# Peptides against a protein of PDB entry 6RGO, part 19

Target 1, 392 residues: chain A of PDB entry 6RGO
Amino acid sequence: MALKLLGFNQDATCFSVISSNKGVTIYNCDPFGKCFELEKSTSNDEELDFLVEMLFSTSLIAVVDKTIGASKRKKLKIVNTKRKATICELTFPHEIMDVIMNRKIICVVLKSDQIFVYDISCMKLLRTIDVRGEKLKSTSKFRNSEAVGDIGVRVSLSTDNNSILCYSSYSKSDKENAPLNDIVVFDALKCIQINVLPAVHQSNIVCIACSPDGMLMATASEKGTIIRVFKTIDTENDEPILVNEFRRGSRPSRISEMKFNHDNTLLACVGESDTIHIFALPVTTTEADANEDDTLQQSSHSLSSSINGLQYISKGLANRFGKIIVSKIPTQSQQRHVAYIKIPENAKYRIGFPKDTTNTIHICGEDGNYLVYSIPRNEVGPCTLVKSNTFD

## One batch from the design tools (peptide; aimed at target 1 D11 S57 L60 R103)

Design b1_p21_2_s3 (made by RFdiffusion4, then SolubleMPNN; from b1_p21_2, 8 letters changed)
Fold by OpenDDE base, seed 5:
Structure b1_p21_2_s3 (fold): chain B 392 residues (1-392), chain A 21 residues (1-21)
Amino acid sequence: as target 1 above (392 residues)
Amino acid sequence: DEEEKIKEIQELLEELEKLLS
């Protein structure tokens, strides 16, 4: 049977799938098992397509029926899974492209490049963000090309209460074909723009991940060869702080998802390649704990020696072809993965990091595999399979 | 009722706070 992966929830305690025969199914990760099913309402042999965003392991889900021909593509349903009932329905002027949620905020991304920000507690609209801005409204030939691939506004939301929203925006180039290569950092609760990271890639951004605390963001372009990690809020001399530049690979390959672990020590990425890559992040020592005199001599030979290379924010030559404002980390300073998982070729996978185990990653595939891997700490190498389950 | 819908959402948010505590 054809499975379509929807993804993990915010803490990787659950994942959702579309089954062609069953509809939407939610699985619990531990203990592994089916916890919810939304039955197929239509007897039609239409290919089912849904967006499902979970609120952690609660009975609250956001659902969009994206099935072809459905007038429902503009409708967000908030569903109580215990009651199997729709609590409320929101209707949008355009097709819903994405829905992201935390304990405070729902963000709804439309095909119009609009982001609707809601307070979840009362379902009130806090903000409409128009990523195209007012000037482009006059030349809005809707990208009616069904065939121009999945180039839209990308979003990621912090899973904490800070509700830091990172989204891709159009560069200030007066060209009708301006790339979505800027990042805006937005406080979704206060409805204020915090930061703008201009031209973080040469091409459209296709994947964004915000850290759980909202302090870091990871970005990948259509090329998917380089992942950049930035601070979200902090700036140095009014310039974006590039924390890391990771090389996923030498060959172009789309990244579909990235996730930080709970403590911001790891970044995982998955996509069209046969490999999930896991990268180590430097532990940002918050300067605050410098005052406690506690003489614990624990000889943690932490990998502190390699961090000395980060000071070379080389004013990378503004190459004549478009102001990439982000100082390119020299290719020699591009970090590789510290761990990896091999997945079947052409299998779509999703990734999640559980909160309780910072060195564990959950993955699920459209092949019907749910897998738990242990991430090596002391060596660069493959992850170790710890648990495996199957779903249909 | 809109109030009943908001109440049901609030009950689910209270479920979340219990899961995160």
Scores: peptide ipSAE 0.524, ipTM 0.940, DockQ to the pose 0.870
OpenDDE base, seeds 1, 2, 3, 4: peptide ipSAE 0.520, 0.510, 0.508, 0.521; ipTM 0.939, 0.936, 0.936, 0.939

Design b1_p21_2_s4 (made by RFdiffusion4, then SolubleMPNN; from b1_p21_2, 9 letters changed)
Fold by OpenDDE base, seed 4:
Structure b1_p21_2_s4 (fold): chain B 392 residues (1-392), chain A 21 residues (1-21)
Amino acid sequence: as target 1 above (392 residues)
Amino acid sequence: SEEKKIKEIQELLEEQKKLLE
């Protein structure tokens, strides 16, 4: 059977899949099993395409049926899974490309590069963000969106109640073909732009992850060789703070998904490569409990384990002024623990971090595997398989 | 009615609070 992965929910307690024969199925991770099924509306041998966003482990889902003609691709259904009933339907002027939500906000991304921000509690439109309209009135024709493939506005939303929205925006370059290489940080509740990170990559941003608390964001370009982690809100001298720069690999490979764990200590990435990469983040010690005493000289024995592959090339960000911000990523940050998971070639995988276990990752594949891995803390190496299940 | 739809969404959002308590 052809499976298509939709992904994990916000806390990795559930994941959703499209089965060619059944429609949309939602699985619970623990105990493993089907918790919801949305039957195929059409008897035709048409390839099923859906967007499904689940609100944590609740009975609230947002569904877009993309299988059928252009009209249904513009409709968002809010469904109660316990009742198997549509609560409400929203219709948009353009095709829905993505839907993301938390306990406060639903964001709907359109093929028009518009983001519709809703208060979930009343389904009231709070804001329409026009990512193209924020581009100067350059006659940037609608790039015939047919020819540019999957290059569109990317979004990520914090899973907390602060509802920090990160989205890709067009660079202010005078070039008709300005890349989607800026990031805007937006308070989705207050409808205020908080920050703008200019030119975070040389090419279009194809993947964004916001941390659960909204304090960090990760970005990857079409090349997928470098992942950058920034502070979302904090700035130094009105300049973006680059916290981390990771090298996924030397070969170009598209990153499809990135996620932070619940405590912002790990960043995972998955894509077209045979490897899920897990990067260690510096623990931001909140300075609060710096009580004086114990001079435990933890001799940080630099486990200079020669991960020959992860060259931190501090190629400074080309600032707006052509000054390479040599990110003062201290050369000391080169020795971060990195874990990995090998996955089958050509299998699409999705990733999720459970809330309760910071060193555990959930993964699921279009091969029908749901896998739970333990992440090594003190060494660089493969993750250990803890649990496996299959689905159809 | 729109009011009934809003009420049902609010009930589902409250179920989420009770799962976190």
Scores: peptide ipSAE 0.473, ipTM 0.882, DockQ to the pose 0.781
OpenDDE base, seeds 1, 2, 3, 5: peptide ipSAE 0.426, 0.455, 0.460, 0.433; ipTM 0.781, 0.880, 0.878, 0.883

## One batch from the design tools (peptide; aimed at target 1 K82)

Design b1_p22_1 (made by RFdiffusion4)
Pose (drawn by RFdiffusion4):
Structure b1_p22_1 (pose): chain A 327 residues (1-135, 151-284, 335-392), chain P 22 residues (1-22)
Amino acid sequence: MALKLLGFNQDATCFSVISSNKGVTIYNCDPFGKCFELEKSTSNDEELDFLVEMLFSTSLIAVVDKTIGASKRKKLKIVNTKRKATICELTFPHEIMDVIMNRKIICVVLKSDQIFVYDISCMKLLRTIDVRGEKIGVRVSLSTDNNSILCYSSYSKSDKENAPLNDIVVFDALKCIQINVLPAVHQSNIVCIACSPDGMLMATASEKGTIIRVFKTIDTENDEPILVNEFRRGSRPSRISEMKFNHDNTLLACVGESDTIHIFALPVTQRHVAYIKIPENAKYRIGFPKDTTNTIHICGEDGNYLVYSIPRNEVGPCTLVKSNTFD
Amino acid sequence: EEVSEPTEEEIEELQELLEEEE
């Protein structure tokens, strides 16, 4: 089958790719190279490694499952790339759905909507967050820098009226203190959530409305959350998969089950800005590095890696600059 | 079931790795 299940780095330095053949490879961007290659851990052809989230450019990797079910739900391994050794092997009572890391805090998301927060220096569990214990699935996002700030979707106070709903809660994972609770920002479920690298901004994606809403995160007034801007969906409602924020928080990238990738600018310093054509029934992931604000890195399941440029003052499409092919 | 914890030796190895990456 195709080379599916791409994972993208925080710093846009490299990306995680599960080659359907054997193991998982991690490439670099500049210069492009085979950075790390996991050996054979397979027994059938279509069984897939699912979840890999990494540090910035380091040897520290978070790896989850290999087998379809033998050791998948209840595993987390911490591996050094230079020596291929497992350090800590944590076990969890449910199935892992997502893992997000940063320089200070490691988050593990379970299928039962439990979020385990660890101080990464000693792997002491800071707090267990019973989201489903209070009231598709939960989408969680996190700031990259320090003062790492956690964002998760929570159910509303209409659990008696109906089973599924999605509001937003802002949480400071550094001090384990809940900062702001946002109300039902959508009339539908929440599909994907992106938080700014500095933790000041947040994006929301609805399944039905397909309109991205941006709210201030922490400095927002206590009385009411502050809405920043909204972005035109286009000609057709489409499911969104992954969104990213620029380092200066002037740009927002959006990708999904669509022909095109949309680029949204920010009035921090409207409907559409830059659009990147994309093959229809293939899936891609997004990133952009810290070095420049004009370059957008693109990861594709077709086997191509592309680097596009952004037009500052023109509403035109992006210009391709650099490309390379996968394995 | 409960969440497992790392041993002291595993914590030491993790700290050493973090120091090396700094």
Fold by OpenDDE base, seed 5:
Structure b1_p22_1 (fold): chain B 392 residues (1-392), chain A 22 residues (1-22)
Amino acid sequence: as target 1 above (392 residues)
Amino acid sequence: EEVSEPTEEEIEELQELLEEEE
């Protein structure tokens, strides 16, 4: 059957898929099994396309039917999975491109490069973010929506209640073809812009991940060769703090998804390559807890001691035009993966990190494989397969 | 296009689901 992966929920307890024969199916990860199915409303042999965003293991999902007609693609349904009923429906002026939520907010990304931020508890609109801004409204050249396929506003939301929203924005260059290479950090609850990271890549940002706590973000461009990790809120001398720069590879390959683990110690990425890469993040010891428990530190220190030499390269060379060029970490100091998973060539996979097991990663493929891997702690190498299940 | 605000009953059902433990 043709499967299309939708992804994991926030804590990797569930994942969603589109089955061409069944519709939307949600699987529980442990115990593994089908927990929800949304049947096709239409008997047509049309290729099913949906957006589904889950809210952890709750019975609340957000659904967009993208299968038929421009009208359905503008409708967000909030669905109770226990009742198999639509609670409410929101209609948008433009096609929905993405939906992301946590326990406090839901964000809806439109093809118009607008982000609608709602309070999920009452579905009240808190903010409309226009990423194009007023200047680009005058150029009535809607990028012909056909040819600009995959380049749109990207978003990521913290899974915690702080609700830190990271989104890609157009660089302030008056060029008609300004890249989506700025990042805005937004407090979605307070509706306040916290930070702006200008020109974090040379090309459009195609993937963003926010950490669960909203303190970190990872970004990748269309090239997918370099992943950058920034602090979201903190700045040094009004400049963005680059925490890490990871090299996924030397060859261009699109990254489709990135995820932090629950404790911000790992960043995983997946995409068009045959390899899921897992990177170690430096444990930011807050200086405050340096006092008491000296004893347990011994084993983790060996990896941390080599990482502590990463000076916060705060020195963005402010080029003469106020563009913070994120200082390229010398190619020799670019960190590689600490772990990897080999996946079938051309298979689309999704990734998730379970909350309780920081060294475990869940993956699922359009090949119908759900796989649980253990991530090596002490050695650079392949992940170990712990559990395997199949779905259709 | 009027974003239909959810009814009071729809909001109550939303809140019940948001209070579901993980």
Scores: peptide ipSAE 0.536, ipTM 0.900, DockQ to the pose 0.549
OpenDDE base, seeds 1, 2, 3, 4: peptide ipSAE 0.525, 0.529, 0.522, 0.529; ipTM 0.897, 0.899, 0.897, 0.900

Design b1_p22_1_s1 (made by RFdiffusion4, then SolubleMPNN; from b1_p22_1 with E2K T7S E13K Q15K E19K)
Fold by OpenDDE base, seed 2:
Structure b1_p22_1_s1 (fold): chain B 392 residues (1-392), chain A 22 residues (1-22)
Amino acid sequence: as target 1 above (392 residues)
Amino acid sequence: EKVSEPSEEEIEKLKELLKEEE
């Protein structure tokens, strides 16, 4: 059967799949098994397409039927999985492209490059962000959205209650085809723009990940060769702080998903390549934990000595036109993965980090494999398979 | 077009669900 992966929930306790014959199925990771099934409403042999966003391990899901020919691509359903009932249905002016949520906020991304920000507790609209309208204020030329296929606004939301929203925006280029290569950092609760990171890549951003706490973000372009990690809120001299630049590979390959672990020590990426890459992030020692035992200092020193080669990328030459040229880390200073997982070629995989085990990663494939891997701490190498399950 | 808003009854059911999951 053709499976289509929808992904993990925020804490990787569940994952969602589309089965061509059954519709949407949600699996629990531990104990492994089906926890919810949404039956296919149509007997047609149409390729099913859905968005499903689950609120952690709760009975709340957001569902969009994106099936071709379905008059439902503009409709967001909020469903109680325990009662198998639709709570409410919201209709949008345009096709829904993405839905993301946490305990406070639902964000709905439209094909119009609009982001609708809702208070989840009452489904009250807090803000409409018009990414094109922001561009129009900066540039006279509309991008014809119809001609540029799979390139739209990308979003990521912190899983915490701070509700930091990161989204891709159009550069201030007067070119008709200005890339979606700026990032806006937005407080979704207060509805305030916190930061703008201009031109973080040379081409369109196709993947964004926000850290669970909203303090970090990772970005990848359509080239998928370089991943950049930035601070979201903090700035240095009103300039964005580039924390890391990772090299996924030498060959272009699209990244479909990135995730931080719950303590911001690891970043994983997956996409069209045969390899999931896991990168180590520098642990920012908060001064508060400096009082506990001397014994853990020895292991941090060995990683810190390799990280000391990350000299502060000096002040990007602010070219006269206020373009923050994100100073390219010299290709020699680009960090590689610390761990990897080999996956079948042409199998789409999704990734998630469980909350309780920072060195464990959950992955699932359209091949029907759910796999749990242990990530090596002190060596560069393959992850170790700990658990495997199959689903249909 | 204006985005549809949920009814008061739908909002109450949503609040009940969120409170059962806290």
Scores: peptide ipSAE 0.394, ipTM 0.909, DockQ to the pose 0.862
OpenDDE base, seeds 1, 3, 4, 5: peptide ipSAE 0.380, 0.389, 0.384, 0.382; ipTM 0.904, 0.909, 0.906, 0.905

Design b1_p22_1_s2 (made by RFdiffusion4, then SolubleMPNN; from b1_p22_1 with E5K T7S E9K E16K E19K)
Fold by OpenDDE base, seed 5:
Structure b1_p22_1_s2 (fold): chain B 392 residues (1-392), chain A 22 residues (1-22)
Amino acid sequence: as target 1 above (392 residues)
Amino acid sequence: EEVSKPSEKEIEELQKLLKEEE
């Protein structure tokens, strides 16, 4: 059967798939098995497309039927999986492109480049964010979005209750073809813009990941060769703080998903390449007072010392036009992956990090494989397969 | 099109699910 992967939940305890014959299926990761099935409402041989956002292991899911020709593409259903019942339905003015949630917030991304932010506890609209802004409303050239299906607003939300929303925005260039290469950091609870990171890439941002605590974000462009990690809230001299710049590869390849692990020590990326890359992040040891005495832990520090040479390249050269040029880390100092997983060529995979095992990664493929890998701690190398399951 | 507001019963059910610590 053709499987389409929807992804893991926030803590990688579950993943969702579309089966052409069954509709939406949710699998539990441990113990591995089907926990929910949403039956296909239509007998038509139409290619099923859905958005499914899970809320951890809870019986709460958000579902959008994206099947072609369906008026349902504008409808968000909140579903109780235990009851197999729709709790409520929200209708939007435009097609839903993405849905992301945590225990406090649902964000709904529309084809109109609008983000609707809801309080999940009452489904009250808190904010409508118009990413195009007022200036682009006058140019009624709706990009005939038939050919540009892949370039839209990208979002990521922190999994914690702080509900830090990162989204891609159009650069302030009055050019009709401004790239989606700015990032806005938004407090979704307070409905306040916290930060703006201008021109973080030269081309459109196609992938964003927020850390679970909302303190970090990762970004990738259409080229997918460089991943940048920024602080979300903190600024240095009113400039964005670039924490890391990772090189995924020399060849262009789209990144479809990135995720941080629970403790912000790892960043994984997956996409069109045969390789999942895992990068180490510098542990921000808060300088807890290193009282003198504990001489013995010297041996593990050797790998950390090479990471400390990441000068916070605070000097964004503000060009004469107030454009922060994110200083490129020299190609020689661009960090490589610390670990990798080989995946089948042309197989779409999704990634998840379990909460309790920060050195474990869950992956699932449209090939019907659910795989658990251990990430090496002390050496650069392949991940070790720990568990495998199949699903149909 | 107005976003349909959930009913009180729908909100009560929603809030019950949000308290699931699963």
Scores: peptide ipSAE 0.542, ipTM 0.905, DockQ to the pose 0.612
OpenDDE base, seeds 1, 2, 3, 4: peptide ipSAE 0.423, 0.438, 0.532, 0.540; ipTM 0.892, 0.905, 0.900, 0.902

Design b1_p22_1_s3 (made by RFdiffusion4, then SolubleMPNN; from b1_p22_1, 6 letters changed)
Fold by OpenDDE base, seed 5:
Structure b1_p22_1_s3 (fold): chain B 392 residues (1-392), chain A 22 residues (1-22)
Amino acid sequence: as target 1 above (392 residues)
Amino acid sequence: EEVSEPSQKEIEELQKLLKENE
């Protein structure tokens, strides 16, 4: 059957897929098995497309029927999976492009480059974010988004209750073709913009990941060769803090998903390449506990010594126009992956990090494979397959 | 087109579901 992957939930305890014959299926990761199925409402041989956002392992999901020709692409359904019942349905003025949630917030991204921020507890609209801003409202050139495929507002939400929202925004260039290369950091609960990271890439941002605690964000452009990691909230001299710059590869390849693990020690990326890359992040040990156990530090020093060369390149060269040019880490000092997983060519995979096992990664493929890998701690190398399951 | 708001009954059912999953 043709499978389409929807992805993992926030803690990688479940993943969702579209089956051409069955509609939406949710699988539990451990014990592995089907836990929910949403039957196809229509007998038509139309290619099914859905958005499904899960609230962890709860019986709450958000569902959008994106099937072509469906009048439902503007409708968000909140579904109780235990009852197989729609609790409520929200209708939007434009097609829904993405839905993200945590225990406090639902964010709905529209084709209009608007983000609707809701309090999940009462489905109250807290904020409408217009990413195009007022300047682009006058230019009636709605980019006929038919021709410019996957270029839209990207979002990521912290999985914690702080509800830090990172989204891509248009650069302040008066050019009709401004790239989506700025990042805005937004407190979704307080509805306050916390930070703006201008021009973090030269081209449109196509992938964003927020850390579970909302303290870090990772970004990738259409080129997908460089991943940048920034602090979300903290600034140095009102400039964005670049924490890491990772090199995925030398060849352009789209990154479809990135995830932090739950302790912010790892960043994984997946996309059109035959390889999932896992990068190590510097552990921000607060200076306080440096005193005690000197003996075990020797083996970790070999990896940490390569990390200590990451000068916080806080010196964005403010160009004459107040554009912060994020200083590029020299190509020789760009960190590579610490671990990798080989995946079948042209197979779409999704990734998730389980909460309780920070050195484990869950992956699932449109090939019907659910795989659990152990990530090596002490050496650069392949991940070890720990568990495999199949699904249809 | 305005965004639709859920009914009070739908909100009560949602709040019940959230509490059942805390």
Scores: peptide ipSAE 0.496, ipTM 0.926, DockQ to the pose 0.865
OpenDDE base, seeds 1, 2, 3, 4: peptide ipSAE 0.493, 0.495, 0.491, 0.491; ipTM 0.924, 0.925, 0.923, 0.924

Design b1_p22_1_s4 (made by RFdiffusion4, then SolubleMPNN; from b1_p22_1 with E5Q T7S E12K E22K)
Fold by OpenDDE base, seed 2:
Structure b1_p22_1_s4 (fold): chain B 392 residues (1-392), chain A 22 residues (1-22)
Amino acid sequence: as target 1 above (392 residues)
Amino acid sequence: EEVSQPSEEEIKELQELLEEEK
């Protein structure tokens, strides 16, 4: 059967899949098993397409039927999985491209490059962000090029209650085809723009991940060779802080998903390549924990000595025209993965980090494999398979 | 655009689900 992966929930306790014959199925990770099924409403041999976002381990899901020919591609359903009932339904002017949520906010991304931000507790609209309208204000020559294919606004939301929203925006280039290579950092609760990171890549951003606490973000372009990690809120001399630049590979390959672990020590990426890459992030020691035991200092020193070569090249050459040239970390200073997982070629995988085990990663494939891996701490190498399950 | 606001009962059900800690 053709499976299509929808992904993990925020804490990787569940994952969602589309089965061509059954519709949407949600699996629990531990104990492994089906926890919810949404039956296919149509007997047609149409390829099922859905968006399904689950709110942690709750019985709240957001569902969009994106099936071709479905009159429902503009409809967001909020569903109670315990009751198997729609609580409410919202209709949008355009096709829904993405949905993301936490315990406070739900964001709906439209094909119009609009982001609708709602208070999830009452489904009240807090803000409409018009990413195209922002471009129109910045550029006299906006062409509505309908024909730019699989490149749209990308979003990521912090899983915490701070509700930091990161989204891709169009560069202020007077070029008709200005890339989606800027990032806006937005407080979704207060509806305030916090930061703007201009030209973080040379080409369109196709993947964004926000850290659970909203303090970090990772970005990848359509080339998928370089991943950049930035601070979201903090700036240095009104310039964006580049924390890390990771090299996924030498060959172009699209990254479909990135995730931080719950303590911001690891970043994983997956996509069209045969390899999931896991990168180590520098632990920002907050000064507060400096009072506890001397014994843990010895293990941190070995990683810190390799990280000391990452001098903060915080000197963005502010070129005279206010273009923050994100200082390219020299290709020699680009960090590689610390760990990896080999996956089958042409199998789409999704990734999730469980909350309780910062060195464990959950992965699932369209091949019907759910796999739990242990991430090596002190060595560069393959992850170790801890648990495997299959689903249909 | 008639964004049908959820009813009071639908809002109550939403709030009950948001308070679910599993």
Scores: peptide ipSAE 0.578, ipTM 0.914, DockQ to the pose 0.502
OpenDDE base, seeds 1, 3, 4, 5: peptide ipSAE 0.573, 0.565, 0.576, 0.575; ipTM 0.908, 0.906, 0.910, 0.909

